# Ledger of designs, part 15: peptides against a protein of PDB entry 7Q4I

Target 1, 281 residues: chain A of PDB entry 7Q4I
Amino acid sequence: HENSTIAERLYSEVRVLCWIMTNPSNHQKKARHVKRTWGKRCNKLIFMSSAKDDELDAVALPVGEGRNNLWGKTKEAYKYIYEHHINDADWFLKADDDTYTIVENMRYMLYPYSPETPVYFGCKFKPYVKQGYMSGGAGYVLSREAVRRFVVEALPNPKLCKSDNSGAEDVEIGKCLQNVNVLAGDSRDSNGRGRFFPFVPEHHLIPSHTDKKFWYWQYIFYKTDEGLDCCSDNAISFHYVSPNQMYVLDYLIYHLRPYGIINTPDALPNKLAVGELMPEI

## One batch from the design tools (peptide; made by RFdiffusion4, then SolubleMPNN)

Design b1_p9_4_s1 (from b1_p9_4, 5 letters changed)
Fold by OpenDDE base, seed 1:
Structure b1_p9_4_s1 (fold): chain B 281 residues (1-281), chain A 9 residues (1-9)
Amino acid sequence: as target 1 above (281 residues)
Amino acid sequence: EMPPFFPPE
């Protein structure tokens, strides 16, 4: 006995293409479990690899494997999306094959924004890029206009976008997007709580899990705390989620219910005009 | 230049 009317509306009005960063060695080990869990809630799901897999719906991009090729794979993935799928969705999510995403919460965050607004969202980090960049592991979502600007304006210009395939992919795309005036949005909720997370829930929810010298506290763009105040009630993503934990999360979020507790969703915000952002917190 | 990674495993 569920009422999914609002979720169904958002599924239609806020169309999301999810592309998953993977490799041939992870097709069966990791990527398949994304497809069987949260990936089924995307409007379109594509696995970006170096080898084709028809069972997985994996695309063979013309790139090598390994960490030094992640930037190359990201560039080719967005080129492929722009050429074949730019009209299939309004928003374009990058996630890893060990990222878990609550797609309904992402649609809720994105609802007020126009897909023609040059914006992207994720877990914002402050180093290297003036406006910040979005953590690769937490996943990040581009508007349709952001994808257009990235592929058409940034990628062809070596002064705007790194032409080689080396470097941190999340930093490099962040530089490219800044150079074509794609805005690094604020993904926090109205209470200032984060929605995209570069680690598992345990690492964010449990106080003193890491020391104050841990790099994350120096990288995070917005001030954040550990504990229950770390995370939005409408959190979107977590990283380093094992295949087994994906099924656990699917069960906990979509099946397990505390008897007698019914959540009433907040009203949808007003839609923004093209180029408008939500007020900063 | 590369951001550090902290896997739970």
Scores: peptide ipSAE 0.024, ipTM 0.691, DockQ to the pose 0.575
Fold by OpenDDE base, seed 3:
Structure b1_p9_4_s1 (fold): chain B 281 residues (1-281), chain A 9 residues (1-9)
Amino acid sequence: as target 1 above (281 residues)
Amino acid sequence: EMPPFFPPE
């Protein structure tokens, strides 16, 4: 028997709508496995596609398919959320259909923040955007106020937000959010360890002879280490997770336990005022 | 430009 009392409290107090970036060809191959694993732990789960799928709960957005349309799909997804679901949650997560998310850890990170604070979190990258932007693959989460500012203030203004559908989705939303004073938050834990990861756990945990020229090391906003110290004990997301790996992660995180070891959660931090952020490490 | 994606393992 597990005691989930704190997790249940956070489920009620830190409501998360998860929207999944997908396409019709991946509904059965990838997206359904998100729905069958970590997506069940969202307060609301929506699949954003170009075709409706009632079995998946997929929405047909008025966009084309392909990598060059991801920015267009992101804009339409947040417009759809704002119109239909802005009051269904406090926080709004974008993830890919090969992103795995530990939603309880995300709620823990978000707990002190007001959803009326214009902030978003993810794996912060430093190029192109002065305050940084969040990696698309690792997933990123907007406050309710951030969604409002994005849809109402940024999207209608071509000077603030790119009107065409081309470009890197994560960079373009990062530019738009900066232009409406949505803050790029620090998602690291109290030890300075990352929570959102743009690769699978193996790539972060195992020091690979990654050439120092590898783009990731030039893109990361905060200093990060390799090995076991790479990752928070309360890590939130990993990318490039296969459907099979999603079930493995679900088993390892939620079912497999070492006998005789009891995890005691840390105390919840104090809640912040509207507009207040946790101090950067 | 979007950074190169690693091939999924």
Scores: peptide ipSAE 0.021, ipTM 0.687, DockQ to the pose 0.410
Fold by OpenDDE base, seed 4:
Structure b1_p9_4_s1 (fold): chain B 281 residues (1-281), chain A 9 residues (1-9)
Amino acid sequence: as target 1 above (281 residues)
Amino acid sequence: EMPPFFPPE
């Protein structure tokens, strides 16, 4: 038996719309498995595609497919969300169709923050954007105010936001958000451990999995190490998660239990004022 | 420029 009272409270108080970046070729191969696993725990789940799929709940955005159109798709996705769903949630998560997300842990991280605070969270990278930007693969979550500023203030202004659909989508949205004073938040836990991860758990948990020259170590905004201390006990996301691994993670996180071990959640922190952030560590 | 992608699969 589980007591989900706090999780249920956070489900109501920290409403999350998850939009999944996908394409028609991945509806059945990948996106469906998101819907059948972690996507069920979002308050609203939408698949952003180039073709409609009523079974998946996929939206056909007016964009082409391919990696060179990801920025275009991101812009249209947030425009669609703003037009149709801005009041359906407090927070708006972008994830890929191979991103796995522990939504309860995201709600826990977001709980102190006002949705009216112009902030977004994810795996922060340091290049290209002064305040940093959030890794696209790890997924990133915008407050309602951040979405409003992005769609209403940034997107219509070519000086603030790239009008072309080309470029790295995560870098480009990061530039746009910075230009409208949306803050790149710190997603780390109280111990300084990351919560959003651009790779599978194995890549972060196993020491020396990558060379020290690996680009990731030059991109990461906050210094981090490999091994068990790499990752928060309340980690939020991992990337490059195969469809099969999604079901494995669902089983390991939500079903598999060591008999006789009971975890109690920490107390919720105090809520912050509008515009206030947690101190960086 | 996009960072290199190294999928584990």
Scores: peptide ipSAE 0.022, ipTM 0.693, DockQ to the pose 0.477
Fold by OpenDDE base, seed 2:
Structure b1_p9_4_s1 (fold): chain B 281 residues (1-281), chain A 9 residues (1-9)
Amino acid sequence: as target 1 above (281 residues)
Amino acid sequence: EMPPFFPPE
């Protein structure tokens, strides 16, 4: 009863490799549920861990576990991707094992861009990195050229990229990418609404008398509102999504339909030249 | 392992 022709076209034209940050203790508790939900809609799905898991298709990276090793794991993950999978996709998404992603919406956002454009997208934060950096929890997506620059140009140079495995993973990759002229893109829709979210939908959709001192309001690169206008109709990601919530979101997004309402997708934008970005909104 | 979603120090 659904027409997926455009989504199928984008699946072929905008190939996405998703790598999931996980650890052995989360293989069954969290990562398995990514594989059983939104991860199925990636062109390729890889779980990056410290231990191999043949059921999960997890890769054992030569890293330790714990928060202080997340940056090390990210570096090794992208090295692994570059060595084994750089031609398997056009775009390379990092997500956590509690991130939920609507991959079709990501393909729609990415469609006009060349994968040879040095660009990456996510929930942009303004501190620490001049052009901004993308929130680790919301997930961030690199073009093929961005991955190449990161692995080949940035990682081997301690002046461009931190050699130690310590530090905030998302900040450190943001610094490295800036230093090799990978652009921090604008992921907002044509109405200025965000697509990548570092919290669950409820946190963004429900106006809370949130303290204006809440760190998020100081960190966001672009001004955003709460309520229904918080989020694009083509939102891409949410973070802190429990395993059960992943199945709920899968049901709500892909199965539950209001009878008699037909959504007609907007026309695809024109493709951009290599190095070209969408106009500012 | 807590994800890097907390602000850096």
Scores: peptide ipSAE 0.023, ipTM 0.694, DockQ to the pose 0.164

Design b1_p9_4_s2 (from b1_p9_4, 6 letters changed)
Fold by OpenDDE base, seed 1:
Structure b1_p9_4_s2 (fold): chain B 281 residues (1-281), chain A 9 residues (1-9)
Amino acid sequence: as target 1 above (281 residues)
Amino acid sequence: SMPRFYPPE
């Protein structure tokens, strides 16, 4: 017996469009497993590709394939969303076809914020962008106003947003968003624990998995530790999740229960005014 | 794990 009343409320009040970065070679290998697992919990789910796939609900964007085209695909994806879907949701999540997302935890994080606040969230990195930028692999979520500013104000102006399709997509969108005063939010919980993760749970949860010279420790915006204190009890995303691991995570999170343990959710915070953010920790 | 994130050119 489950009581999903709060989750159902948040599903209605915090509407999320999830778009998945994919390519035609991964439609069957990866993307369909997103659709069959966590993607079904989005209010709307769209796969952004270079080829149409009606079974997957994939859109053919006018871009080439390859790592050097990810920025181009991101720009076209958000243009497509703004043109066709800007009113279908309040928040717009980018994820990869090997990202796993607990959408209910994302709705909980987003609940106090107005979608008219120019803000976005994810795993914040510190290089290249003064306010930071959000890791592409961990996934990042834009408010409706952030999408509007990105597409209408940033993209048409080469001085604000890179016109070519080269570069790291997450860095480039981070630059563009900063240039139109979209704020890089703090996605950490009240205990200072992260919610968006650019690796699998194992890599974050197990201490000493990486050395201190590992690039991640130089890139992370907020100081974080490895081990159990690495990760919020309300973690949102993990990256490099294999198709099989998506089904395992779905089972562990939504089906497997320790008998006799009931989790009582915390009360929802007060809603913020337009333009207001939660205090950074 | 290889970083997916490349420095800007």
Scores: peptide ipSAE 0.036, ipTM 0.735, DockQ to the pose 0.092
Fold by OpenDDE base, seed 4:
Structure b1_p9_4_s2 (fold): chain B 281 residues (1-281), chain A 9 residues (1-9)
Amino acid sequence: as target 1 above (281 residues)
Amino acid sequence: SMPRFYPPE
């Protein structure tokens, strides 16, 4: 027997809309597997595409396909969310169709924050944006207020937000959000361990003699190590997760149990006031 | 998605 009482409470109190970046060629190959695994744990799940798919629940955004259109798709996705779904959730997660997310862990991280606080979380990178920006691949989550500011204040103003569709989507949204005073939060746990990861678990958990010159170490905003201490016990996301790996992760996280080992959740932190952030570690 | 070995575009 499993006791999900706290998870159920957080499901109701910390409502998450997940939007998945996808394209028509990936509806069946990738996006469907998100829907069948971790995406079912979102309060609302929407696939943002260039073609409608009623089986997937995919929306056709008025954008082209390809990497050069990711920023355009991101802008249109958040416009669509703001117009149709801004009240359906408190938090709005962007993920790729090869991102795996433990939504319960995200709700736990978000619990103390007001959705009216202009904040967003993810794997924070330091280049290009003074406060940092969140890695697109790891996924990032905006508060309702952050979405409002992005769509209503940033997007209409070319001085605040890039009007063309070119550029790295994660960098560009990071610039836009900074320009409307949406704060780049610290997603690390109380031990300083990361929760959002731009690679698969194996890449973070296994100390590869990766050249310290690897771009990731230059980009990461907070110092992190490889190995078991790399990752929070309440990790939220991993990227480059294959469709098969999504099912493996679902099995390992939600089904496979070592007999006789029972863990208890930590106490929930106190809720913060509107505009208040937890201290950075 | 971006290649693992290159910075985000």
Scores: peptide ipSAE 0.038, ipTM 0.747, DockQ to the pose 0.171; fails the geometry check
Fold by OpenDDE base, seed 2:
Structure b1_p9_4_s2 (fold): chain B 281 residues (1-281), chain A 9 residues (1-9)
Amino acid sequence: as target 1 above (281 residues)
Amino acid sequence: SMPRFYPPE
């Protein structure tokens, strides 16, 4: 009895390919639970690994495993997407196998933007990259034009993009994207609340008595608070979500309802021209 | 992927 007409419209108009960063040891432990939960709401879902898995729809990229190979895997993943899937979607989400994503909320954020606008979104961090970069764990989404620029213009040029496979993948892609004029967008809602989160909901919702010396407070590009006002009502992602928590979140978000409370969605914003961004908050 | 409990270098 739920009306999903607007969500169905956005599913058609804002096509999202989700690629999941995983490895063979996590195919059964983590990745399959993404496929069984939020990943099924992507227009296309691909698992990027070092080994093929036909049950998972995992691609074997020519990369090693471990943290030092994540940048190499990211480069190969986007090369693979560009070669095989660039027309299958308008937007291209990178997520980890322990990232949970509310894809409908991402489509809502992306709706006004042209996929031909060179832009990407996520949890913006301020160090290392002048315009900022997006946290790898929170997931980040590139427009089709951003993917094209990354693969065609940045990757082939060692002056624009690191040729080595070492380094923090989120920082390195951030550098590459900046060098080809892909804009680091603002993913905050109209109230200035974040949508992409590099930790579990509990970490953001519960004010910690812990020190503001925690690295996160120095890394965030935009000022944010903890507590109920930490997070948009249309939050998009959380990181370090266990397989069990993915099913809990699926239940809470898509099934559990407080009886007698009906949410009426806001009207869709006007579409932006190519190259146009939403006003700063 | 690998957990990022600490900032990148």
Scores: peptide ipSAE 0.035, ipTM 0.734, DockQ to the pose 0.166
Fold by OpenDDE base, seed 3:
Formats: C-alpha cells, sequence, structure tokens
Structure b1_p9_4_s2 (fold): chain B 281 residues (1-281), chain A 9 residues (1-9)
C-alpha cells in the first residue's frame, strides 16, 4: 500500500555502499542484526572484520582487534573498498555494528551532490581538525572522489595521513581528508537540524540528559538544541543502538503508521555542479 | 543513563 517510487529512484541514482565496523565476537551479537534491519537498504553491505564470515558477508582485513586498531581497520576497509568496490556505489558509508541508519534520508541529503565532489558528511565535531571531522559513532559518508583521494593521495603519504594504526579513527581520517582537500560538509537540514547523531534518539530528544559541561557540547561544530527540535524530520543515524532497538526502530520508521496521516515528501533540490556545496545554514 | 561514548584522546 506504500508508494516507494521516489525512494526507488534515489536507490538507483544515489547508490550507497555501507561498510560496518565489526569484529568476530560481534558477528552474531550485533552485526547480523544490522544485516537484518537497516543494512538491507544499502545498495551494497559489507562487514569489515578480522575474520571472514560467509553468512554475514564479512571481510577479514589484515588488522588486529581492539579499540587501538580502529584506525588501522578504517584504512584497510577503505583500501579494500577502493580496490574491489569503488564503482559499485557513489557514496561510501562507515557505520558501527551498533549504528542505525535511515538510508533513504541519507540518499535525500546526498542527492544534490556529485559523487565526484570531494566531500564527506556526518556529525561534525570541531576539535583537532580545522574544518572539523565527522564523529565515528554517528557514521560518516564519503563521496567516491573522497574515497579515491583518501586511498590514493592521503594514505600513501605519512605527511598527509598517519601511518601507524593508533589514534581515534574519526579524528585521523578527518585529518587525512582535510590534507587532500576533501571538504567536511554540512549535514544539517534546511531548518538547521542535525541528521547524524552519536547517541540514541532518547539522549537527543530528552532535554537535560547531559549537563552543559558534557564533552559533546564542546565538540559539536554547529549549534544544536535538545528536545524535539534537536533532530531533523529526515534524521539519518543514531549510535549505541542495541540489536533489539534496531528492530524497534525498523518497526517505528517503516511499519508503524498513524492512520489517516500521509506524509508528502518535499521536492528534490536541484543537483549541484561538481565541487559545489549547499549553502551553509 | 550517561552516554558511553568518550571523546577521542
Amino acid sequence: as target 1 above (281 residues)
Amino acid sequence: SMPRFYPPE
């Protein structure tokens, strides 16, 4: 009974490869639930691990496990994507195995942009990187050109990109991308509301969940509010989503409907030229 | 509950 014509069009025109950061211990506990929920809506879904899993479609990257190896895994993941999958999509999303993503909303945000524009999107943080960097937990999406620049131009040069595997992966990729002139885009909607979120919906929607001294308020690049106005009607991602919450979100977003209320989507914006960005809000 | 995410060092 749903009309998915616009979503189907965007699925074809805004192709997204989603790679999921995971490890062997989380294949069954977390990653399979991504595959069974929002990951099905990616044009291609790959799980990046240290062990192969044919049931999951997991790739064994030549990396160790643990928090100190996340940067190494991110580098190897994008190398793998560039070598094997660079033409399979236009946009390349990194997400964690506890990130939930509304892929249709991401396609809507990305629609006006050329994949040949060196740009990436996510929840922008202001420290460490002049233009900002995208929060690892919220997930971030690179254009095809951004992936090319990262893998071909940044990674081979220790002056542009950290050669060791230590450090915060989101900060390190942010530094590398800045050094090859990949732009940190603005993912906010036309009302200035965020789309990528580093926490669960409850933590953003409920005011006073954190005090003003909470690090997040010092890290956010753009001013954000708490409460119902915190989040775009077309929000893209949330982090720390448990496997059970993924199924709940899938139900709430794609199945549960208030009878007699029909959502009419806004018109698609005009496409931008290569290198052009949407104006800042 | 407090978010379990900590900023990068």
Scores: peptide ipSAE 0.034, ipTM 0.728, DockQ to the pose 0.157

Design b1_p9_4_s3 (from b1_p9_4, 5 letters changed)
Fold by OpenDDE base, seed 3:
Structure b1_p9_4_s3 (fold): chain B 281 residues (1-281), chain A 9 residues (1-9)
Amino acid sequence: as target 1 above (281 residues)
Amino acid sequence: ERPRFFPPK
């Protein structure tokens, strides 16, 4: 038997709606495998597409098919969430159909924060947006208040939020959120290790002789290293995870156990007041 | 946008 008492508590207290960015061509190839793996651990799971799929629980957003209309889809997705699901969760995660997320670790990170605090988390990048923005591929999570501000205050104002559907969706939402004073939080653990990752675990865990000029090192907001200290023990997400790798990760994380080794979770931190953030490292 | 292993063109 496994003791999941703390995880069950957090499932109740830190409710997460996960919306998955997908398209009709990927419903069967990718999105279905999210639903069958990590997506089942969300309190609510919605696939945002251009076509309805009752088997997948996909929503047809009013966006053009066959276009790289990621920004348009992101705007419509959050509008849909605000209209239909804003009270169904406390936190609202965007992920791609090839992102893998350990939802329990995300709940742990989010636990001290009020969902009424205007904040969002992810893998923070430094260009284009003064406070930074969160990498689209690694996934990013908005508080309920952040969603409200985005949909109600930012989207209707072309001066605050780009009205057309072109552009990098993660940069554009980052600009919009900054303009309505939604804070780009620090998702690193107490040891300064990252939790949201824009690549597969292998890329982060194995030191590569990548040129320091590699764009990622210029984009990352906080200094990070590759290798053993690359990743938090409570890492949240990885990107470019194939459907098969999702099942492998599910097995490794939730099923495979080294006999005789028992993990003892750290105590939960104290809850923060509305508007309060954890100190940055 | 989704970052690629190789820099965007």
Scores: peptide ipSAE 0.032, ipTM 0.755, DockQ to the pose 0.256; fails the geometry check
Fold by OpenDDE base, seed 2:
Structure b1_p9_4_s3 (fold): chain B 281 residues (1-281), chain A 9 residues (1-9)
Amino acid sequence: as target 1 above (281 residues)
Amino acid sequence: ERPRFFPPK
């Protein structure tokens, strides 16, 4: 038997709307597996597509398909969320249909923050945007205020936000958010370990002795290590997770238990005031 | 956007 009292509390107090970037060709291949695994732990789950799918709960956004349309889809997705769902949650997660998220760990990270604080979290990259931007694949989560600022203040102003639908969606939203003073938060735990990851667990956990010229090492905003110390005990997301791997992760995280080992969760931190951030490590 | 991971050979 399991005690989920704290998780249930956080489910109520830290409401998360998850929107999944997908397309019609991936509704059955990928998106439905998100819905059947980690997506069911979101307070609200929406699949943003170019075609409606009532079985999946997919929304048809007025955008074309293709990698060069992802920014357009992101803009339309958040416009849709703001119009229809801004009060359905406190935090708004973007993830891909091959991203796996431990939503409870995200709620834990977000707990002290006010959703009225203009902030967003994810795997922070340093290029292109002064304060950094969050990796699209690792998933990024905006506060309600961040969504408001993005949709109401940034999107209508071509000086603040790119009007064209081309470009890297994660970079472009990062630029827009910076321009409306939405802060790129630090998602690392108290030990300085990351929580959002742009690759599968294996790629982070297994020391590969990769060349320092590998793009990832040039992109990461914060210093990171490989091996067991790569990742927080409360890691939030991984990317490039296949549909089958999602079920494996679901089993490993939520079902498989080493008999006789009982985890006692740390106490929740104090709530922060509006506009207040956790101190940097 | 979505840079791919390729392990060194």
Scores: peptide ipSAE 0.033, ipTM 0.752, DockQ to the pose 0.291
Fold by OpenDDE base, seed 4:
Structure b1_p9_4_s3 (fold): chain B 281 residues (1-281), chain A 9 residues (1-9)
Amino acid sequence: as target 1 above (281 residues)
Amino acid sequence: ERPRFFPPK
């Protein structure tokens, strides 16, 4: 007794390629669980690694492993996508192998935007990049045009994009994207609630007397609160989700239902013109 | 920068 008509429509109209940042040691430990849960709801799912894995659909990028190679891997991942898959989707999501994503909610957020608009979305942080950058852990999604600009315009120019593979990948891509006029979008819902989250739901939902000195509160671009008002009803992503938690979330979101409660989707917004963004709130 | 959550001790 499920009606997925709107979700199916959005699946067709808002095509998402998801690429997962992983490594060979995590293919079985983490990545396969992404594939078995939320990753199956992407239009295309690719695991970006340093080793090929046909069972996982992992690509061996010409990069080394380790934290210091994440930026290099990100660059190579998007180069690979541009070369092989740029027309396979409209939007291109980067996620970690411990990120959980509700792809339908992402499609809903992206629906009004043209994929030819140079824009990307995620959990926006304010340091280092004037317009902000998107948290790597929460995952971030680039429009097709954003990918094109990143790969074709930014990457080849050391003045626009760091040629070295060192650095924080999310900051570095944020710098590159800003330098080619890819806009850092506002992913918040109409109530000002976030959709991309760099931590697990528990950390956002439960007001902890977290010291306001916690780095996160200084990094967030948009002021947010903890508690139930922290998160959109159409939240998109959470980070630090264990493999077991992925299955739990999958069950809770897609299977477990309170009997007698029927949710009706909001009407889709009007589509925006190329280059147009929703007003920031 | 990969965010890290440090739970309070």
Scores: peptide ipSAE 0.032, ipTM 0.751, DockQ to the pose 0.291; fails the geometry check
Fold by OpenDDE base, seed 5:
Structure b1_p9_4_s3 (fold): chain B 281 residues (1-281), chain A 9 residues (1-9)
Amino acid sequence: as target 1 above (281 residues)
Amino acid sequence: ERPRFFPPK
């Protein structure tokens, strides 16, 4: 009873490789549930770990575990992608094993952009990096050219990219990408509403859920509000989503329907030239 | 994965 023609078109034209940051202790507890829910809608899904797991499709990267190794794991993950999978997709999404992503909405956002444009998208934060950087937890997506520049131009040069494995991975990759002229894009919709979110939907939708002194309000690059205007109707990601919540979200988004309401999708925008960005809102 | 109440460093 569903018409998925446009979604199927975008699945073919906007190919997304999703790599999931995980560790061996979370293969069964968290990562497996990503694979069983939103991860199945990626064109390719890879779990980046320190141990191989053929059932999960997990890769053993040459890194240690723990929060202090996340930057090292990120560098090795993108090196692995560049060496083995750079032509398997047009866009390359990093997500955590507790991030939920509506991949169709991401394809819609990415559709007009060339994958040869050096750009990446996510929830943009303003500190530490002049152009901003994308929140690690919300997930961020690099164009194929952005991956190439990161791996080939930035990583080998200690002046452009941090050589040791310490630091906040999202800040460090943001610095590296800026240094090779990869642009931090604007992921907001035409109404100025965000698409990538570093918390669960409830934290964004409910007014006054957090104190206004909460760090998030000082970090966001674009001013945003809580409530119904917080989030795009085509939102892409949420973080801190439990395994059970992933199945709930899958049901709510892809199965539950209000009878008698038909959503007609907006027309796709025109394609942009290489290097061209959508106007900032 | 980092605590939701602390900013990135």
Scores: peptide ipSAE 0.035, ipTM 0.765, DockQ to the pose 0.165

